# Ledger of designs, part 62: peptides against a protein of PDB entry 6FRK

Target 1, 411 residues: chain A of PDB entry 6FRK
Amino acid sequence: NEEVLNAMLKEVCTALLEADVNIKLVKQLRENVKSAIDLEEMASGLNKRKMIQHAVFKELVKLVDPGVKAWTPTKGKQNVIMFVGLQGSGKTTTCSKLAYYYQRKGWKTCLICADTFRAGAFDQLKQNATKARIPFYGSYTEMDPVIIASEGVEKFKNENFEIIIVDTSGRHKQEDSLFEEMLQVANAIQPDNIVYVMDASIGQACEAQAKAFKDKVDVASVIVTKLDGHAKGGGALSAVAATKSPIIFIGTGEHIDDFEPFKTQPFISKLLGMGDIEGLIDKVNELKLDDNEALIEKLKHGQFTLRDMYEQFQNIMKMGPFSQILGMIPGFGTDFMSKGNEQESMARLKKLMTIMDSMNDQELDSTDGAKVFSKQPGRIQRVARGSGVSTRDVQELLTQYTKFAQMVKKM

## One batch from the design tools (peptide; made by RFdiffusion4, then SolubleMPNN)

Design b1_p12_5_s3 (from b1_p12_5, 6 letters changed)
Fold by OpenDDE base, seed 5:
Structure b1_p12_5_s3 (fold): chain B 411 residues (1-411), chain A 12 residues (1-12)
Amino acid sequence: as target 1 above (411 residues)
Amino acid sequence: LVELYLELQKLL
């Protein structure tokens, strides 16, 4: 019994270490799981494997929970949110993502660029804010971040903004002068929440970095970025342990919509390679795939057109990166698609859509689109010329469509 | 949709 327990705990500990979980936290988890099972084995003849899995899951949930309720903005009040983090953590991009998230929820949101250290920081924030139609403040001439932050916060308070996000200069671990500047900004604007932005890809360095920020400013929230990459999220546990602050959001990609509220249960399930069925359901519901009743009905009748395929490619592009959707399915690890294959797959989808944009309604709406093109080869040449591709590229698309239409007929 | 997506990925 004890040998089987020790073997299973060794496998779990190895998987957590491969997920960038801190060695101290993995040791503590192993001890806590042993203590929990030794107490339960005295009480019930239950399936030992299920008990171990449940005990591991329960102790991981406790490691993500700092025992502190996450800060939430108050509706109809002015909520000042200060962002802090390392240079390259995705802090500036995350400010825009959070502003856009609240704007989509009907909050009056704005952005302040108090990064005077990085050349082009204000231009980057301005570009992101303008694309999302978010009001912004910053200066090209003022070099004091305290002045910019104070003036921007006062301006947007007077204009009755509900969410006021302040982006600060990115720090290096050894720059005490920049930590003092960050504290001066925090003291001047008196933020309701200080958000530490952490890059998940920094692995074992997460604990020491998160602690350095918490020791200088009252970090109350954590946002973890770059969870679309090879980073398995184990660094997030280290950030919670070091800051004693909850993770409030995660950044899941480069797009402004690649941002979601943190959920403990789905995150731990994904970390253990169990998949994220809840996040998959939420993404499917957010896509309003309810308008696919007509598609589901067509599919049930074995009907599939080139237009139906085009609409599915649009839906896939809206779901975000292929790797993220696969990483939500149980048994598909995040490593199943390299970052290079994802951009290439999206470029291939866009190329196929561009070919279909050169098709006419008769070609798109035909239940046998491949036969329409085979009967009149001049259509292939027209579409190839219209989309700037070879006749072979159009034939490859029609071959793919035919494979799909045959699969739908078998469903 | 997931099965369609997985088969799309095999074809792309």
Scores: peptide ipSAE 0.022, ipTM 0.534, DockQ to the pose 0.116
Fold by OpenDDE base, seed 2:
Structure b1_p12_5_s3 (fold): chain B 411 residues (1-411), chain A 12 residues (1-12)
Amino acid sequence: as target 1 above (411 residues)
Amino acid sequence: LVELYLELQKLL
């Protein structure tokens, strides 16, 4: 029994190390799991594999919980949020994502660029803020980040902003000069929250990085970035362990919408390759796919039109990157679609929709759209001319539609 | 719908 437990724990420990979980945390987890598993209960015929998986899951949940309540902004008050982190951590992008998140929730939100070290930092922030219609402050001439941060915070306090986000300079390494600058900024603006931004893709370096920041600055919250890549998120456990601060959000891509509140259970489930069924259900519900009761009834009757296909393509585009959705399904790894295939697939979908925009209601609403076009080939030429594509592109669309309609008839 | 979406993606 102990040999079987040790073998299974070795497999789990290997998988956690391959997920960038810090070796010290994996060792501690192994000891905690061994202590939580009663070997006598394992003799009673319980599914040993499920018991070990549950014990591992429970101990990983504890490693992500710092036992400290996350800071939350107060509505109708001025909340100053200072961002800290290394250059390339995604800090500047994450400032814009957080600002956009609060703006969409009806908060009066603004951005301050106190990064004087990086050439074009203010231009990058200004571009992102302008696209999202977020008010911003910064300077092209002021080189002191303390002056910029202080003036920007004062300005936006006087204008009754509720969320005031301050982006600071990053460095490539942990440097004392960076920490001194961060402390000077923090002392000047007196932030209500200090957010440490960590790149999950740095693997085993997450512990040392997170510790270096916590030892110098009063980090109160963590945001983990680049969880859309090959990073399985094990570095997040290292950040919580080192900072003793909660993960509040995760960055799941490069888009301003690739940002979500951190949920412990889905994250650990994904880390273990169990999928994120809850996040998949939430995502399906956010799409208002229930408003497609009419579509579900059509599908149950084996009816599928070109319009129904168009509406499905719109829903697919609303879901965002398909790799993220696949990564929520148990047994589908994040690597199932290369990033290159997603942009190409989205461009293909948009091309197909543009062809369909040149179709008439009789063509779109026909229960056999391909047969309508086959009976009157002049329709193909009209649609091709209207959409600026070849007649072959329209025939390929109709061939795809026919394959889908045949699948729906088999469902 | 996820199955339909997965099958849609295999065909794209």
Scores: peptide ipSAE 0.019, ipTM 0.518, DockQ to the pose 0.162
Fold by OpenDDE base, seed 4:
Order: sequence, then structure tokens, then C-alpha cells
Structure b1_p12_5_s3 (fold): chain B 411 residues (1-411), chain A 12 residues (1-12)
Amino acid sequence: as target 1 above (411 residues)
Amino acid sequence: LVELYLELQKLL
């Protein structure tokens, strides 16, 4: 029994190391799991694998819990949130994502660019903020981040903003000058929360990086970015351990909506390859796929139109990265679609939708759309010309539609 | 919807 336990723990430890979990945390987890498993209970015929998985899950949940309640903004107050992190961590993008998240929830939110070191930092923030209709502040001429941060915070306080997000400069390395600048900004604006932004893709470097920030700045929250990448998120455990601060949000892509509140249980389930059924349900509910009751009812009657297919492609595009959705299904690893195949699949969907945008209502709403085109081949040529594609591309779409409509008729 | 999505993926 102990040999079997040690073998299974070795596999789990290997998988956690491959998920960028820090070697020290993996070692600690192994000892904690060994101490939590009664070998006598494993003898009683319980599925040894499930028992070990449950023990590992329980100990991982403890590793992402710093025992500190996450800071939350107070409604009707002025909440100053300062962002800190290295260059390339996704800090500036994450500021915009957080601002947009609160704005969508009816908070009066604004952004301040106090990054004077990086050329074009203010332009990047301004572009993101303008696209999201978020008020912003910054300077093209002021070089002191303390002045910009102070003036911006004062301005937005006077305008009764509830969420005031301050983006700071990043550096390529941990430099004393960066930490001094961050301390000066923090002292000037007196933030209610300091958010450390960490790139999950830096792997085993997450601990050392997170520690260096916490040792210099009073980090109270962590945001982990690039969890849509090859990063399985194990670096997040290192960030919590080093900062003793909760993960409050995760960045799951490049879009402003690719941002979600951190949930411990789904995150650990995903890290263990168990999937995230809860997050899948939440994503499905956010898509208002309940408005597809009419489509489900049509599908039950074996009815499927080109418009119904178009609406499904729109829904798929709204679901975001296909790899993320598959990674939420138990037994489907994120590796089932290489990132290259996902962008290519989305480009294919968009091409198919562009072809359908050149179809008329009679073509789209026909229960036998392929037959409408087969009876009048001039329609294929019209649609091909209207969408800028070959007649072959339109025929391939109609062939795909026909295959799908035949499957729906057999359901 | 996941089944529909998986079947659509096989068609793409």
C-alpha cells in the first residue's frame, strides 16, 4: 500500500511540477498528503486513486488560501487600487480589464497611467480605456509618476469616482529604482489595495518574483495573467505562498472580457485536469444561451437552417477561446487544441459567417438551405461574389451545413 | 451545447 501511494504521489508531484508548481510547495504537499492519508482506510477497498486525488485537492485548496480575506471595494466610497508588477506581466491590460469589470457592474470607474518609463504606455492605456469607454488620466509631458498619480487620484476623487485604478511602471528586472518609485507612488496616493500582477508563464520564477515585490511593497492582492497559455497556473500557488495575499482575479486571454474573479475550487480542479464544470455552467449562463430554447426546440423537431448555424457560430465566437471551454470539460485537456488550431478555427468560423452575411433571408431561413442553392446555382455565385470568396468555399459551407442538418434530423 | 460545439468542431 505504501509503495502504491508513493508511486501515485510521484505521478501527482511530476504533474504538479509540469504545471509550474514550485518544488518546495510540491514537497510540502507530498508530506501533507502522506500525513492526511490513513493507510488503513486505503486498505478498505476505496478507490486509492480517488482518495489520493481528494487529499491532493484538499491540500492544494489550502495552498491557494492565504487565510486572509480579499479586499473588496466599498460602494459609494473612493477606492484607490494601485497596480504593481514587472514589464510584460500584463499589468496595463489587467488594469483595463479590472476597470471594465467594475464598470459593467455599475461602478464609476477610472484609469490613471503613472507609467512614465515606458514610451507609449499612456497611449496604450488611452486606447484600451477609450475602447471600453472608461475615463482615464495621464500625461505626455510629466515624467514624475508621483505627480501624475497624485493629480489623477485627486481629480477622480473630486469627480466622485468609486474605483480609481493606478497603473505604475514596470521593469524587465527587479531593480531598486523600481521599488523606490512604487513606494513613492504608494505613499503619495495611499491606495486602499495594492495589486501585484504576475505572469503565470514564468513558471518556477513566480516565487522569487512575488517574494521580491512583497518584501518591498505591501501587496494585498494578486492577479494572475496568461492562464490561456501553456501555463497550467501552478505559479499562482507560489504567488499566494510568497505574498500571503489572495488571488482576486485571473486573466484568461487578450480580450477585455477575458477576466474573471478567482475561484479556488474550479482553479484546483483545472490544475488537476478534473475540468471546471462550475465555470463551464457560469460561462454558458453568461452567454444567455437560454435564449436558444427556441433553437433547442427546433433541433428537437429536426429543423436546422443556415441562420441557426450562423447563430451557433456567433455563440461559439462569444464563448471565447475554444481551448478554455474544452479545458473546462472533465477529461478534455487544454492540449487537445494547439493555440494555432484555435486561431485558425476562429478564422474559419469568421470566414463562414462572412459567407453567410452575403446570403438573403430566404437562403438563411430555409429548412433545406442546400436545396435552395442546388436548385439555383446562380445563388452560389452571388454569395461568392458578395463575400469575396470562391464558389468552392460556398459549396464547402453548404456541404458542412448539409452534414450538420442531416445529423440534426437523426437526433 | 457542448455536444453541438464538439460536432461543429469536427466539421471545421
Scores: peptide ipSAE 0.021, ipTM 0.534, DockQ to the pose 0.121
Fold by OpenDDE base, seed 3:
Order: sequence, then C-alpha cells, then structure tokens
Structure b1_p12_5_s3 (fold): chain B 411 residues (1-411), chain A 12 residues (1-12)
Amino acid sequence: as target 1 above (411 residues)
Amino acid sequence: LVELYLELQKLL
C-alpha cells in the first residue's frame, strides 16, 4: 500500500512540476498529502486514486489561500489601485481589463498612466482606455511618475471617481531603480490596494519574482496573466506563497473581456486537468442561452438552417476564446488549441458570418440551404459580391454547412 | 451543445 501511494504521489508531483508548481511547494504538498492519507482507509478498498486526488486537491486549495481576505473597493469612496509588475507581465493590459470590469459593474472608473520609462506607454493606455470609453490621465511632457500619479489621483478624486487605477513603469528585470520608483509613487498616492501583476508563463521564476516585489512594496493583491497559453497556472501558487496575498483576478486571453474574478475551486480543477464544468455551466448561463431551447428542439428533429449556424457562430463569439471553453472540458488539455489557431478561427468565423450577412431570409431559413444555392448558382455570385469574397469562399461555407447539417441529421 | 460546439470547431 505504501509503495502504491508513493508511486501515485510521484506521478502527481511530476505533473505539478510540469505545471510550473515550485519544487518546494511540491515537496511540502507531498508530505502534507502523506500525512492526510490514512493508510488504513486506503486498505478498506476505497478507490486509492480518488482518495489521493482529493487529498492533493485539498492541499492545492490551501496553497492558493494566503489566509488573508482580498481587498475590495468601497462604494461611494475613492479607491486608489496601484499596479506593479515587470514589463511584459500584461500589467498595462490588466489595468484596462480591471477598469473595464468595474465600469461594466457601474463603478465610476478611470486610468492613470504613470509609466514614463516606456516610450508610447501613455499612447497605449490612451488607446485602450478610449476603446473601452474609460477616462484617463497621463502626460507627454512630465517625466516624473510621482508627479503624474499625484496629479492624476488628485484630479480624479476631485471629480468623484470611485476606482482610480494607476499603471506604473515596468522593467525587463528586477532593478533597484524600479522598486525605488514604485515606493515613491506608492508613498505619494497612498493606494488603497497594490496589485502585483504576474505572467504565469515565466514558470519556476514566479516565486523569485513575486518575492522580490513583496519584499520592496506592500503588495496586497495578485493578478495572474496569460493563463490562456501553455502556462498551466502553477506559478500562481508560487505568487500566493511568496506575496502572502490573494489572487483577485486572472487574465485568460488578449481581449478586454478575457478577465475574470479568481475562483479557487475552478482554478485548481483546471490545474489538475480535471476541467471546469462549473465554470462552463456559469459561462453558458451568463450567455442567456435560453433561446437555444428552440435550437436544441430543431437539432433533435435534424433541422439545421444557415440562420441556425449563424446564431451558433454568434454564441461561439460571445463565449469568447474557444481554448478557454475547451480548457473547461475534462480531458481537453490547454495544449489542444495553440493561441495562433484561435485568433485565426475567430477571424474565420467572422468571415463566415459576413458571408451569411449577405444572404437573404429565404437562403438563411431554408432547411436545405445548400440545395437552394446549388439550384440557383446566381445566388452564390450575389452573396460573394455582397460580402466582398470569392465564389469559392461561399462554396466552402456551403460545404461546411452541408457537413454540419448532415451531422445534425445523424444525431 | 458542447458536443455540437466541439464538432463545429473541428469543421472550422
């Protein structure tokens, strides 16, 4: 029994190391799991694998909990949120995502660019903020981040903003000058929350990086970015362990909406490759797919129109990155969709929808849409001209539709 | 719906 336990724990430890979990945390987890498993209960014929998986899951949940309650903004107050992190961590993008998240919740939100080190930092922030309709502050002429941060915070406090997000300079590496600048900014603006932004893709470097920030600035919250890629999220455990601060949000892609509140259970389930069925259900429910009952009934009857396909493409686009959805399904690892294939797939979907936007209701609502076009080839040429595509692109769409409609007829 | 979605994505 002990040999079997040790073998299974070795496999779990290997998988956690491959998930970028720090070797010290993996060792500690192994000891904690061994101590939590009663060998006598393992002898009673219980599924040893399920018992070990449950013990591992419980210990990972404890590693994600710093024992500190996450800071939350107070309604009717001016909440100053300072962002810190390395260049390339996704910090500036995450500032915009957080601002947009609060704005969508009806908070009066603004952005301040206190990054004077990176050329075009203010233009990038301004572009992101303008696209999201978020008020912003920064300077093209002021080089002191303390002045910019102080003036911007004062301005937005006077204008009764509730969420004031300050983006700071990043560096390519940990440098004393970066930490001194961050301390000067923090002392000047007196933030209610300091958010450390960490790239999950840096793997085993997560611990040392997170520790270096926490040792210099009073990090109170962590945001983990790039969890849509090959980053299995083990670095998030290292960030919590090093900062002793809760993960408040995760960045799950490149879009401004690819940002969600951190949920411990779904995250650990995903880290273990168990999927996130609960998050999939929540995401399906958020889409208000109640209109899909009519579609499900049509599908059960083997009916599928070009309009039904268009509505499905709209639903796919509303669900966001398909890699995230696949990553919620047990047995579909994060590796199934490379990031390059996803943007290409979304662009392909948009192209197909643009072709269908040039179709008429008779074409869209036909239960045999491909046959409507095959009987009157002039329709293909009309749709091709209307959508600015080749007749071949329309034929490819109709071929895809036909394959799908044949599949629906077999269900 | 998930199976249908997965099969749609295999066709894309």
Scores: peptide ipSAE 0.019, ipTM 0.533, DockQ to the pose 0.158; fails the geometry check

Design b1_p12_5_s4 (from b1_p12_5, 7 letters changed)
Fold by OpenDDE base, seed 2:
Structure b1_p12_5_s4 (fold): chain B 411 residues (1-411), chain A 12 residues (1-12)
Amino acid sequence: as target 1 above (411 residues)
Amino acid sequence: LTDLYKELLKLL
């Protein structure tokens, strides 16, 4: 039924527009999905919703894939990577994140600050590089970014660096002077890769911004930043469409390690509000939970203690920012944790753990911890006094624990 | 485990 298809496509198109997907891309997607869905197959009683969701997912995957293989650095060679992007895009921070990523992979990596326009650009880069123990180059006196970039690249080539990252000046707006400067730097250093850094939070402006850079500079790679916040990532589709260049990495926070290789499937799943169950599983497995087998065995027997809950809270704290983890769960919108809520959630988790630190082994290791406390209410008062919380806070923890223990018994 | 973590995270 074409009316049902059109209604569902309207809902998906609305959600994609709310996710900052460019209106032209949403229209094109709608046409592509309509052409890919045989209306006759929809008549056969197949789950129309799943079929449309799959078709939408498939067409979004195609929009994120420019059909061009991403540039990769060659081991044992000198690879010059030039960064371009607007001021406030997270470019300078992303240079440090990429340098740190390669350094952690055992590459001899360095940073060059060719941003002469912004006061304190070199100090900021130096601070970030020093914290990460990344070699850096820049000048406090040289005002020509071409000279700084050329000298820095030559220096680090002579020192046999494998990854040479050049940060350039940004501007607040698309200015011809910025593009001319970027071209002069690019011509002087002849980079092996030009990385465009885009802020995902600029929403519908992503297409125009990405196009303006691509029309002036030979952008070969895209990095999307600020995907930890309210940015639903739809701007990334606009960047790929405009630049015809692959997204190679994403910035997922303010920390130097809040940086990951771009994965198409998880990204599109998150964009559609389907979550990233696979990435959540990977994060759970990257926690070398040698004790996961013991926990899995307890869970299979419907056993879950307050100690088991405490250990899982420790594991959750190791998974990184809660906003990112929640954003991997289907039905938790990206907006569920404002930045204020992450600190609050971490404080809440730490408070729950502090309450449990005041429990004894009999209370922690009981398969029915709530019953131990219900039989002897004096335990609640002891734990409350020991942890500096109210008896109500302890009762809330026990109520939460009881919900978990009941869930585990149903698993 | 994924379901356990999903429910643990819903409490936060």
Scores: peptide ipSAE 0.154, ipTM 0.819, DockQ to the pose 0.135
Fold by OpenDDE base, seed 4:
Structure b1_p12_5_s4 (fold): chain B 411 residues (1-411), chain A 12 residues (1-12)
Amino acid sequence: as target 1 above (411 residues)
Amino acid sequence: LTDLYKELLKLL
């Protein structure tokens, strides 16, 4: 029994290391899991795999919990949020995402660019803020980030802004001069929250980076970025372990709305490849599909049209990046869609929709769309010509539709 | 709905 436990723990430890979980955390988790497993319960014929998986899940949840309550802004107060992090961490983009998140929640939100080190930092922030209709402050002439941050914070305090986000300079390396500048800015503006932004894609370097920031700056919150990429999220555990600060949000893509509150249980479920059905349901509900009842009713009757398929393709496109949506489905590993495959999958989906745009209402609304096309092959040729595709591409679409419609009839 | 989307995504 101990050999079987050790073998299964070795597989889990390997998978966690491949998910960018820090080697020290993996060792600690292995020991904690071993101590938490009752060997007598393992002997009683319980599914050893489920017991180990549950023990691993519980210990990962503990590793993501710093035991510290996350800071939350106070409504009707002026909340100053300072962002810190290296260049390329996604800090500037994350400032805009957080500002947009609070603005959508009905907070009076603004952005300050106190990055004087990076040429074009203010232009980038201004561009992002303008697109999102977020008020912004910065300077093209002032080189002292302390002055810019102080003036910007004072201005927006006087204008009764509730959320005042300060983007600071990010350098490519951890330099003492960067930390001194961050401390000077922090002392001048007296932020209610200091947010460390970390790129999850740096893998095993997450611990050392997060520690270096925490040792110099009073980090109170963490945001992890680039979780849409190859990063399986193990760096998030390293960030919490090093900073002793909660993850408050995650960046899940390049869009301004590719930003979500951190949820421990769904995150650990995704990290273990268990999927995130709850997050998928939340994304489906965010689409405000007024016709969800009508679709559910059709599905209950085993009815599924080409129009119903088209509408679901539109809904999939609105859910965000395909890599994220697939990562929410149990058994679809993050590796199933490399970033290169997302553009191809989107192009494929758009091609399928373009084929359907050349169909008529009789073809789209038929409960047996494939039979409509099989009875009149001239329809395939018309649709192919109208959409600029081969007759084979139309036949492939109809074959996919037929497989799906047959599956709906079995549901 | 989750099962629907799961199977639609398998087509992509």
Scores: peptide ipSAE 0.153, ipTM 0.813, DockQ to the pose 0.136
Fold by OpenDDE base, seed 3:
Structure b1_p12_5_s4 (fold): chain B 411 residues (1-411), chain A 12 residues (1-12)
Amino acid sequence: as target 1 above (411 residues)
Amino acid sequence: LTDLYKELLKLL
């Protein structure tokens, strides 16, 4: 029994190391899991794999909980949120995402660009803010980030803004001059929250980076970025361990809406490759697909048309990046979608929709669409010509549709 | 619905 436990723990430890979990945290987790598993309960014929998975899951949940309550903005107050983090961490993009998140929640939100180091930082922030209709402040002439931050915070306090987000210089490396600048800005504006933005793709460097920021500034919150497709998320555990600060949000892609409140359970489920069925359901429900009830009724009756398939393809396109959606499905590892595959999958989906756009209502609304085409092969040739595709591409679509319609009939 | 979406997404 102990040999089997040790073998299974070795596999889990290897997978966690491959997920960029810090070696020290993996060792500690292994010891904690060993201590939490009763070997006598493992002897009783319980599924040893499920027990180990549950113990690992429970210990990972503890690793993302710093035991500190996340800061939350107070309604009707001026809340100053200072962003810190390296250049390329997604900090500036994350400022815009957070501002947009609060604006959509009905908060009077603004952005301040206190990045004087990067050429075009203010123009980039201005472009993002303007697209999102977020008020912004910055200077083209002032070179002191302390002056810009102070003036911007004062201006927006006087205008009764509730959320005042300050973006700072990130630089390419951890330099003493960066930390001194951040400390000077923090001392001048007296932020209610300091948010460290971390790129999840930096892997084993996450601990050292997060620690270096925490040792210099009072980081109270973490935002993890680039959790789209490639980042296994193990670096997030390192950030929490080093900063002793909660993850408040995650950035899941390049779009301004690719930003969500951090949820522990879904995150650990994804990290373990268990998927996130709850997050998939939540994301489907957030689409406010009024047609979901009508679809559910059709599915209950074993009905599925080419139009129903088309509408589901439109819904999938509205869910955001396919990498995120597939990463929510158990058994689709993070490795299944390279960034190249997402554009290809979107192009494939659009191609299928373009084929269906050349179908008539009789073909789209038939409960046996494949049989309509099989009875009259001239329809395949018409659709192929109308959509600019081969007759084979139309036949492949109909074969796929038939597989779905058969699946729905078995539901 | 979840199973339908799983199979739809497997085609992509």
Scores: peptide ipSAE 0.140, ipTM 0.808, DockQ to the pose 0.097
Fold by OpenDDE base, seed 5:
Structure b1_p12_5_s4 (fold): chain B 411 residues (1-411), chain A 12 residues (1-12)
Amino acid sequence: as target 1 above (411 residues)
Amino acid sequence: LTDLYKELLKLL
C-alpha cells in the first residue's frame, strides 16, 4: 500500500513540477498528503486514485489560500490601487483590464501613468484608456513619478472617482533604485491596495520575484497574467506563499475582456489537468442567453440541424482562443494545442463553416440533413463546387454532423 | 450543452 501511494504521489509531484509549482511546495504537499491519508482506509477497497486526487486537491486549495481576506473596494469611497511588477509582466495592460472591469460594474474608474522610465508608457496607457473610455492622467514632461502619482490621485479624488488605479515603472531584479522609487510613490499616495502583477510564464522564478516586491512594499493582492500561454499557473502558488496575499484576478489573453475574478476551485482543477467545467459553463452563459435557451429546447427534443451546428461553431469562435477552451475540458492537456495548432484549428473551423455557407435552407434546417444528402448525391457535388472543396470533405462534415445528431438524440 | 461543446471541440 505504501509503495502504491509513493508511486502515485511521484506521478502527481512530477505533473506539479511540470506545471511550474515550486519544488519546496511540492515536497510540503507530498508530506501533507501522506499525513492526511489513512493507509488502513486505503486498504478497505476505496478507489485509492480518487482518495489521493482529493487529498492533493485539498492541499493545493490550502496552498493558494493565504488565510487573508481579499481587499475589496468600498462603494462611494475613493479607493487608490497601486500596481507593482516586473517589466513585461503585463502590468500596464492589467491596469486597463482592472479599470475596465470596475467601469463595467458601474464604478467611477480612472487610470494614472506614473511610469516615467519606459519610453511610450503614457502613450500606451492613453491608447488603452481611450479605447475603453476610461479617464486617465499622466505627463510628457514631469520625470518624477511621485509628483505625477500625487497630482493624479489628488485630481481624481477631487473629482469623486471611486477607483483610482496607479501604474508604476516596471522593475528589474537588480535595480534597487527602482524599488526605492516604488516605495516613495506608495508613501506619497497611501494606496488602499497594492497589487503585484506576476507573469505566469516565468515559472520557478515567481517565488524570488514575489518576495523581492513584498520585502519592499506592502503587497496585499496578486494578479496573475499570461494564463493563455503555455504557462500552467503553478507559479501562482509561489506568489501566494511569498507575498502571503490572495490572488484577486487572472489575465487570460490580450483583449481587455480577457480578465476574470480568481476562483480557487477552477484554477486548481485546471492545474491538475482536470479541466474547468465551471469556467466553460460561464463562457457558454456569457454568450447571449436567448440563443442558448432555444438550443436547449431543441436538444431536449433530440433535434439538432446543420444550422444549429453552424451557430455553435460561431459561438466557439467567440469564446476566445481554442487552446483556452480545450484546456477547460477534462482530459485535454494544455499541450494539445501548440501555437501552430490554434491557427490550423481556426482554419479547419472556418473551412467547415464555408462548406455550410454553400448549403441551402432545406439542407441546413433538416433534422435529418445527412439523409437529405444521401438521397440526392447531386447536393454533395453542388456544395463541394460552391465551397471549393472535395466531395470527400463534404461527406466528412456530414459524417461528423450525423455523430452529433445521434448524440443529441441520446441526451 | 457542455457535452455538446466538448464533442464539437474534438472535431477541431
Scores: peptide ipSAE 0.155, ipTM 0.820, DockQ to the pose 0.095

